# Peptides against a protein of PDB entry 6IDX, part 91

Target 1, 380 residues: chain A of PDB entry 6IDX
Amino acid sequence: KELAKLSADVTFATEFINMDGIIVLTRLVESGTKLLSHYSEMLAFTLTAFLELMDHGIVSWDMVSITFIKQIAGYVSQPMVDVSILQRSLAILESMVLNSQSLYQKIAEEITVGQLISHLQVSNQEIQTYAIALINALFLKAPEDKRQDMANAFAQKHLRSIILNHVIRGNRPIKTEMAHQLYVLQVLTFNLLEERMMTKMDPNDQAQRDIIFELRRIAFDAESDPSNAPGSGTEKRKAMYTKDYKMLGFTNHINPAMDFTQTPPGMLALDNMLYLAKVHQDTYIRIVLENSSREDKHECPFGRSAIELTKMLCEILQVGELPNEGRNDYHPMFFTHDRAFEELFGICIQLLNKTWKEMRATAEDFNKVMQVVREQITRA

## One batch from the design tools (peptide; made by RFdiffusion4, then SolubleMPNN)

Design b2_p14_2_s4 (from b2_p14_2 with E4K L5Q K8E)
Fold by OpenDDE base, seed 4:
Structure b2_p14_2_s4 (fold): chain B 380 residues (1-380), chain A 14 residues (1-14)
Amino acid sequence: as target 1 above (380 residues)
Amino acid sequence: SRRKQQEEAAKEAK
């Protein structure tokens, strides 16, 4: 107990470390000797002292044994662990993950996101905060190949639902630290969009062109069975598609793929359009057809609008920005749906279409409409 | 700080 207090002092820490004191603490954890009187209290103080000593940055985190890691991971994975031990164990794991790639690898093998989700279902906000912080640490230190798996784990309806119901909609105020960890989690989640946002469409890639063709099909051929293989489109068929792409509101009516060569928003805009067309087909068809039948120059160009809206949403959400120590602003909406970005796009494109009509806008008013829509989104 | 370590880890990951 006194050691745990004194360990916060850098002078004491230096002297204690010089006496191999940290090694003694690690061995106490490694021994797992539950036979000692007041074991839980002693362990809680041992873990406190260990953290405080390590926080001085004098000793490398890589000094810890695999046995130590397994013991700490065991305290996080076991049901009915003392809250004090659990909190410190989560903090130790977080620090190990953040400070060492080697320790990250070992910890990622011992702990699942599912185990951490169980610690979000508790009434203790500190435990919830440390659990999210450890999830964030695991995400931050994940190699690129595993980041998508972590992302998919964050996209899991269960994790989002638990955060929404037990953290965000909890009967208690969210503390600044929890708000920060939720902010970090959102930044990390939005950064997964960066790849698609920075991916240029290849106008020569047939698979990517087939997505644009599918957008046309959904809008105009909804009653026609896809059984008409895109055979050698006669000149008349090419001319028909050019008209359809004009009605879809693409800037390049001849080759709509060219509209997706600019990054940002690149392919992310096409992903949003396709999601809208498949998941909200009636909304998509309505928006397209309402503007395709207009001869009054007040048609809202869907394709152009979708691209610029996607770009604007990326700017508003600060896609590709790194988490900042001083920020704690998070968006609860992003915990309500697995495809929250695409759903937000679907809401905002309807808002844009409405605003365009209300303003009686023409193509010359496009930037003005987008500015009004930006203000509407940022105030909502 | 923890938050600084997260920010540093994010910088290393980019």
Scores: peptide ipSAE 0.441, ipTM 0.942, DockQ to the pose 0.919
Fold by OpenDDE base, seed 3:
Structure b2_p14_2_s4 (fold): chain B 380 residues (1-380), chain A 14 residues (1-14)
Amino acid sequence: as target 1 above (380 residues)
Amino acid sequence: SRRKQQEEAAKEAK
């Protein structure tokens, strides 16, 4: 206990490390010798002293043995461990993951995100905070190939639902550290959108153009049996598509793919439009057809609006920004749905369409409408 | 600090 207090002092830590004191602490953990009187209390203080000593950055985290890692991982994976030991074990694993790629690999073999979920289903906010922090550390240190799998694990309705119900909607105030870890988790989740946001559409890629054609099909051919595509000449079909792309509100009516060559928002805007068209088809069709039937120059250009709204949402949410140590602002709404960004887009595009009508806007008012919509989104 | 280590790890991952 006294060692754990003194270990916070850098002078004491330096002297203790020079006496190989940290090696003695690691061996105590490695031994697993439960036969000692007050073993759990002694172990909790040992782990505290170890953390405080390692936080001085004098000793490399790579000094720890595989036996040490397995013991610490064992305290996290076992269902009945002392809360004090569990908390310190989560903190040690977090620090090991953050400070060493080699330790990350070993820890990722011993612990799953699924095991960490059990530590979110507790009344202790500190345990929950350390569990989320370890999840964040595992996400940050994951190689590119596993990063998407981890993202999919966050998109797992289970983890999201547990965070929402047991952490965010808990019967207690969210502490600043928990708010920070939720912010970090949110930033890491938004960074998955960065690739699509920075992906330019290739106007010559037929598969990408077929997505735009699918948007047209859903809007205008929803009642038409696909069997009755009249064999009308290729030129008449091209002229028809130009009209349809104008009605969809694309800037480039001849080749709408050109509207997605700007990054940001690149392909992310097309992903949002396709999500809206498939998941909220009635809303999509209503927005498109309401504006396509107007001849009064008060048409809200859906395609242009969707692109600029996606860009605006990326700016508001700071997509691609790195986690900042000073921030603790998170959006609880992003824990309500697995496709929360696309759902937010679907809400905001309806708000934009409404605001456009209320303002009696024309194409010249476009930027003014977007500013009003930005203010509405940032105040909600 | 712990938060600084997270920020540094995020910088290395980008």
Scores: peptide ipSAE 0.434, ipTM 0.940, DockQ to the pose 0.901
Fold by OpenDDE base, seed 2:
Structure b2_p14_2_s4 (fold): chain B 380 residues (1-380), chain A 14 residues (1-14)
Amino acid sequence: as target 1 above (380 residues)
Amino acid sequence: SRRKQQEEAAKEAK
């Protein structure tokens, strides 16, 4: 206890480290000797002193043994550990992951996100905060090939539902530190959209063009009796598709793929459009047909609107930005649905279409409509 | 601080 208190002093820490004191603390953890009277209390103070000493940055985190890592990971994976030991163990793991890529690799082998999820189901907000912070650390230090796996783990209904029900909707105020960790988690989750946001469509890729054709099919062929197969002439088909792509509100009616070559939002806009068309088919068909039947200059160009709205949502949500130490703003809505970004897009595209009608907008008013829609989204 | 370490880790990850 006295050592843990004194370890916060840099002068004491320096002298204690010079006496190999930190090595003695690591060996106490490594030994796992539960035979000592007051072992749990002693261990809690040992872990506190270890953290305080390491926080001075005098000793590299790489000095820790694999046995030490396994003991600390063991305290996190065991169901019946003292809360004081668990809290310090989570903090040590977080610090190890953040400060060393080599320790990250070892810890990622010993700990699963599933084990950390169990620590979110507790009533202790400090434990929940350290669990989310360790998840965030593991995400941040994950190599690019494993980031998608971590992403998929965050995209698991279970993690979102637990955060929503046990953290966000808990019977207690969210503390600033928890709000920050939720913000960080959300930023890291949105950054998964960055790849698609920065992916240009290849106008020559047939598979990508087939997605645009599927959007056309869902909008115009879903009600078409299969008996009206338009006559076999390749030229009549091209002219028909150009008309359909105009009715879909693409800027390039001849080659709609060209509208997705701009990054941002690149292919992410096409993903949103396809999600809307498949998951909310009635809404999609309604929006497209309401504007395709207008021979007046007041048609809302769905394709252009979807692209610019996707870009706007990426700007509002700061997709691709790094987490800022000063921010604590998170959106609880993103924990309510698996495809929350695409669902938000689906709500916002309906809002845009409504706003366009209310404003009696033309293509010249497009930027003005988008500004009004931005204000509506940012106030909601 | 922990928050600074997270921000630094995020910078290194980009």
Scores: peptide ipSAE 0.437, ipTM 0.941, DockQ to the pose 0.931
Fold by OpenDDE base, seed 1:
Parts: structure tokens; C-alpha cells; sequence
Structure b2_p14_2_s4 (fold): chain B 380 residues (1-380), chain A 14 residues (1-14)
């Protein structure tokens, strides 16, 4: 207990480390000797002293043994661990993951996101905070090949639902540190969109062109079975599709694929359009048909609007930005749905279409409409 | 700070 307090002092820490004191603490953890009276209290103070000593940055985190890692991971994976030990064990794992790629690899083998989810279902906000912080650390240190697996784990309806229900809706004020960890988790989640945002459409890719054709089919042939793949259309059929792509509000009516070659938002805009067309088909068809029937130059160009809105949402959400240590702003909405970005797009495209009508906008007013929509989104 | 370590880890991951 006294050691844990004194370990916060740099002078004491230096002398204690010089006396191999930190090695003694690690050996106490490694031994796992539960036979001592007051073992839990002793262990909690040992872990506190260890963490405070390591926080001085005098000793490399790589000094820890695999046995130490397994003991700490064991305290996180076991259901009946003292809250004080659990909290310190989560903090130690977080620090190990953040400070060492070698330790990350070892910890990622011992701890699953599923085990950390159990620590989110508790009423203790400190435990919840350290569990999210460790999830964030594991995500940050994940190699590129595993980053998508972590992404998929974050995309799991289960983790988001638990955070929403047990953390955000937990009938307690969210502390600044929890708000920061939720912010970081959101930043990391939005950065998964960066690949698609920076992916240019290949106008020669048939599969990508088939998506654009499917958008046309859903809008104009909603009663027709998708089995009528566009065979080699006669010149009349190509001219018909050019008209349809104009009615869809693409900038390039001849080859709409060209509208998706600009990055950002690249293919992410097409993903949003396809999601809207498939998941919110009635909303999509309504927006397209309401503007396709206009002859008064007050048509809202859906295709162009969807692309520029996707770009705007990426800018507002700072997609591809790094988490900032000073920020704690998070959006609870992004925990409500697994496809929360696409759902936000679906809300915002309706807002854009409404705002366009209210402003009686023409194509010349496009940038003004987008500015008004940006202000509306950022105030909501 | 742990927040700074997290920010540094995020910089290394790009």
C-alpha cells in the first residue's frame, strides 16, 4: 500500500527500479500464490505499484514474462475476480498493448473482444472504461490483416448494443474518460470507411457497373425481376439508359461510373446509394421519382447529391483522422445500428431533398443547398 | 498520459 503510493514519485521509482524492485513485483504476480492471507489486497497493491512504476517509462514493457501476461490475462478472463484486481489488470493490458507490438501479439492470443464485452455489462463505469480502452488499444495495434477482423468485431451488433444499453443508456452521467474512449472507438470505426472512401471506381469493372444498373432498375423497373440482366443493349437501349441516368441525377449521364472516380468519396458513395436502394427502397424510389418527373429545372440531382453528401459526411465525421487526446465528443447514434453511417446517409439525403425543395433550388444553387444541409447536420 | 500513448499508437498504425 505504501509502495503503491510512493511509486508515483519519480525519485522513489528510480531508486526502487535500480534495486530490482519491479522484478520482485512481477515475480509476485507470476507466482500466482493464492495461499497468502489478504492475497487480493496484496495483489491489488502490487498491480498498482507495478503500473505506477512502469508509467515513469524507465523500464521497457518488454521486460514482462509470458507468465506475467498469462496471469494478468487470467484476471481479466475469470468471472469471479475482485473489481480492484480486474481494473488494474485491464489497465496493465492496455499499457502493454499500447507500448509493445510484441506484447500486443501475445495478449491478442490470450484475450478476445468477447471476453472484454462481459466487462461492459457491469454497473462499474471504471471497469467499462478500461474495457473499452483495451478494445481501442487492441484495435490501434492490430496489424492491417487483422484490422478488418477487429472492425468486424466492432461492427458486431452485440458490442454496439451492449455499449449503447449498458454504457450510454446506463442511467449514470458519462465521465470524461468514458466519453473520450467512446470518441476514440468511433474514430477507429469511421476510419474503416477510409478504404472505400479512397477507392476509385473502375469504369471497366463490370460488377461495379452492374451496381449502377441495379440502382436504375430499382428506381424505374421496381416491378421487374432482376433476372432481366441488360443484354447487349441496342443503341436505342443505350439512349434509354442515358435518359435514366440523367433522371437519377448523375453528372455523367453516358457513363455514371465516372462520377465515382473522384476520391473522396469514391466507392463509399456507391455503397451508400446501394444500401439506400436495397434497405430503404421506398424512400429511394420516392426521392428519385419525385425529381425525375420535374420539368421545371427544380429537380434535385440524386446521384450528384448522394456523392457530395457522402463526401460531406466524411468531412463532418473526420473519416481518416487520428484520435485526438483532447476530444471527448461522441455520437450515440453510431451505436444504434450496425450500418450507422449508411443510415445517417439515408436520413441526410432525405434532409437534402427536403431542403432543396424548400429553397426552390436549381442546379446553380447546389453549393448553397449543400452549405445549408451541412449547417443542419452539424447542429443536430 | 495513456491518452497520449493511444494517440501515438494511432500515429504508428497509419
Amino acid sequence: as target 1 above (380 residues)
Amino acid sequence: SRRKQQEEAAKEAK
Scores: peptide ipSAE 0.436, ipTM 0.940, DockQ to the pose 0.918

Design b2_p14_3_s1 (from b2_p14_3, 6 letters changed)
Fold by OpenDDE base, seed 2:
Structure b2_p14_3_s1 (fold): chain B 380 residues (1-380), chain A 14 residues (1-14)
Amino acid sequence: as target 1 above (380 residues)
Amino acid sequence: SNKYQAYLDARSRA
């Protein structure tokens, strides 16, 4: 206890480290000897002193042994551990992951996100905060391939549900530290969209063009009686598709793929459009047909609007930016749905279409409509 | 590796 208190002092820490004191603390953890009277209390103070000493940055985190890592990971994976030991163990693991890529690799082998999710189901907000902090550290230090796997895993769906039910909808106020960790998790999750946001469409890729054709099919062929197969002429088909792509509100009616060559939002806009068309088909068809039937200059160009809205949402959500330590602004809505970004797009595209009608907008008013929609989204 | 280094460096000092 006295050592843990004194370890916060840099002068004491320096002298204690010079006496190999930190090595003695690590060996106490490594030994796992439960034979001492008050072992749990002693261990809690040992872990506190260890953290305080390491926080001075005098000793490298790479000094810790694999046995030490396994003992600390063991305290996190065991169901019946003292809360004080669990808190400190989570904090130590977080610090190890953040400070060393080599320690990250070792810890990622010893701990699963599923084990950390179990610590979110407790009533202790400090435990929940350190559990999310460690998840965030693991997510942050993961290679790009493993980040996508972590996000796509069942663990993320379950993680969102557990956070929503046990943290956000908990019977207690969210503290600043927890709000920050939720913000960080949200930023790291949205940064997975960066790849698609920065992926240019290849106008020569047939598979990508088939997605655009599927958007046309869903909008215009769903109601067409199969008997009106337009006559077999290849030229009549090209002219028909150009008209359909105009009605879909693409800027390039001849080659809509060219509209997705701009990054941001690149292919992410096409993903949102396809999601809307498949998951909210009635809404998609309504938006397209309401504007395709207008012979006036007041048609809302769906394709252009969807692209610019996707870009705007990426800007609002700061997709691709790093989490800021001073920010605590998380959106509970993003924990309510698996495809929350695409659902937000679906809400916002309806808002855009409504706002366009209310403003009696033309193509010249496009930027004004987008500004009004931005203000509406950022105030909601 | 470097994208998050500033965030990591700030958090490792806190």
Scores: peptide ipSAE 0.033, ipTM 0.679, DockQ to the pose 0.727
Fold by OpenDDE base, seed 4:
Structure b2_p14_3_s1 (fold): chain B 380 residues (1-380), chain A 14 residues (1-14)
Amino acid sequence: as target 1 above (380 residues)
Amino acid sequence: SNKYQAYLDARSRA
């Protein structure tokens, strides 16, 4: 207990470390010897002293043994551990993950996100906070492939559901520390969109062009009887596509792929459009046909609007920015759906289409409409 | 990996 208190002092820490004191503490954890009277209390103070000593940055985290890591991971993975031990074990694992890639690899083998999710199903907000903090640390240190897996896995769906039900919709106020961890998790989740946001469409990539063809098909061919045989000459077909792409509201009616060469939002805009067209097909068709049948020059260009809206949403959500320790703002909506960004896009594109009509906008008013929509989204 | 380094450095000092 006194050691744990004194370990916060850098002068004491330096002298204690010089006497190999940390090695003694690590060996106490490694021994796992439950035979001592007041073992749990002693262990809690040992872990506290260890953390406080390590926080001085005098000793490398890489000094810890695999046995030590397994013991600490054991306190997190085993049921019915003392809350004080669990909290400190989560904090130690977080610090290990953050400070060492080697320790991250070892810890990622010893614990699962599922085990950490179990610590969210408790009434203790401090435990919940440290569990999310460790999840965030694992997410931060994961290679890109593993980060994407963490975000897309059933574990992440379950994580979002548990956070929503046990943290956000909990009967208690969310403390600043928890709000920060939710913010960090949100930032890390949005940063997975950055790759697509910065990916330019290749106008020569047939697979990417096929997505644009699918958008056209969903909008225009779904109502057309299959009796229009593909046999009308290549020129009529190209002319037809140019008309369809104009009706879809692309800027480049000849080659819509060129509209997706700007980054941001690059391919992320096309992903959003395709998601809308497939998941919310009726909404998509309605928006497109409503603006394609107008002769009054008040047509809302869907393609252009979708691209600029995607860019604007990325700006509003600060996609690509790093988490900041001073930020605690998170959006509960993003815990309600697996494809929350695309769903937000689907809501906002309808808002844009409505706002365009209300303003009686023309193509010249485009930027003004986008500014009004930005204000509407940021106030919602 | 370098993207989050500033955050990691801040967090490791806190």
Scores: peptide ipSAE 0.044, ipTM 0.710, DockQ to the pose 0.768
Fold by OpenDDE base, seed 5:
Structure b2_p14_3_s1 (fold): chain B 380 residues (1-380), chain A 14 residues (1-14)
Amino acid sequence: as target 1 above (380 residues)
Amino acid sequence: SNKYQAYLDARSRA
């Protein structure tokens, strides 16, 4: 206990480290010797002293043994561990993951996100905070190939649901540290959109062109009596599609694929459009047809609007940016739905369409409408 | 890289 307190002092820490004191602490953990009277209390103070000593940055985290890592991971993965030990073990694992890629690899072999989720289902906010912090650390340090796997639907749905129900909707005020960890998790989650945001459409990719064709089909063919099969020749069909793509509000109505070659937002805009068309079909059709039937130059170009809105949302949400220290602004809404970004897009595109009508906008007013919509989104 | 290191450095000091 006294050692743990003294370890916060840099002068003491320096002298203690110079006396190989930290090695003694690591060996105490490595031994796992439960035979001592008050072992749990002693271990909790040992782990505290270890953390405080390591926080001075005098000793590299790479000094820790695999046995030490396994013991600490064991305290996190085992049921019914003392809360004080668990808290410190989570903090140690977080620090190890953040400070060393080699330690990350070892820890990622010893623990699962599922084990960490169990520590969110508690009333202790400190445990919850360190559990999320460790999840965030693992997410941040994961190689790109594994990062998507960590984000995979079931773990994320479950994690999201648990965070929503046990943390955000908990009966306790959210402390600043928890708010920071929720912010970090949100940022890391949005960074998964970066790949799609930076993916250019290939105009020669048939599958991507088929998505654009599907957008046209959903908007215009879903209400058409099957008897009006477009039986007219290839040229008339091509001219028809060009008209349809103009009515959809693409900038390049001859080749809409060209509108998705700009990054950002690249393919992410097409993903949002397709999501809207499939999940909110009535809303999509309404937006498109309300504007396609206008002959007054007050039509809202859906395709262009969807692309620029997707870009704007990426800018507002800082997609691709790393989390900043001292930020604690998280959006509870993003924990309510699996496709929260696409749902936000669906809300915002309706807001854009409404704002366009209210402003009696023309294509020349496009940037003014987008500015008003930006202000509306950022105030909500 | 630099923002991440700054985050780590800030967190290690807190």
Scores: peptide ipSAE 0.030, ipTM 0.702, DockQ to the pose 0.525
Fold by OpenDDE base, seed 1:
Structure b2_p14_3_s1 (fold): chain B 380 residues (1-380), chain A 14 residues (1-14)
Amino acid sequence: as target 1 above (380 residues)
Amino acid sequence: SNKYQAYLDARSRA
């Protein structure tokens, strides 16, 4: 207990470390000796002193043994561990993951996100905070090849639902530390969109062109079977499709694929459009047909609007940027749905279409409409 | 990859 308090002092920490005191603490954890009266209290203070000593940055985190890691991971994976030990164990694992790639690899083998999710279902916000912090650390340190797998695990309806129900919709005020961890988790989740945001459409890729054709089909041929793939259409069919792509509000009416070659937002805009067309078909058809029937130059160009809105949302959400330690602004809506970005797009495209009508905008007013929509989104 | 490492390095110093 006294050691844990004194370990916050740099002078004491330096002297204690010089006396191999940190090694003694690690060996106490490694031994797993539960035979002592007040073992839990002693262990909690040992772990506190260890953290405080390591926070001075005098000793490398790589000094810890595999046995130490397994003991700490054991305290997180076992259901009947004292809350004080659990909290400190989560904090130690977070620090290990953050400070060492080699420790990350070892910890990622010993702990599953599923085990950490169990610590979110408790009423203790400190435990919840450290559990999310460790999830965030694991996400941050995940190699690119595993990041998508972790993303899929984080995108799992289960983690989001648990955070929403047990953290965000909890009967307790969210502390600044928890708000920060939720912010970090959101930033990391949105950064998964970066690949698609930076993927250019290949105008020669038939599968990607078939998506654009499917957007046309859903808008104008909603009762027709998708089996009518655009075969070698006669010149009349090409002219018909050019008209349809104009009515869809693409900038390039001849080859709409060219509108998706700019990055950002690249293919992410097409993904959003396809999601809207498939999941919210009535909304999509309504937006397209309301503007396609206009002859008064007040048509809202859906295709162009969808692309620029996707880009704007990426800018607002800072897609591809790192989380900032000073920020704690999170949006609860992003925990309500597994496809929260696409759902946000679906809300915002309706807002854009409404704002365009209210402003009686023309194509020349496009940038002004987008500015107003940006202000509306950022104030919501 | 390098951006995330910079964030982690910043957070590990805090």
Scores: peptide ipSAE 0.022, ipTM 0.607, DockQ to the pose 0.684

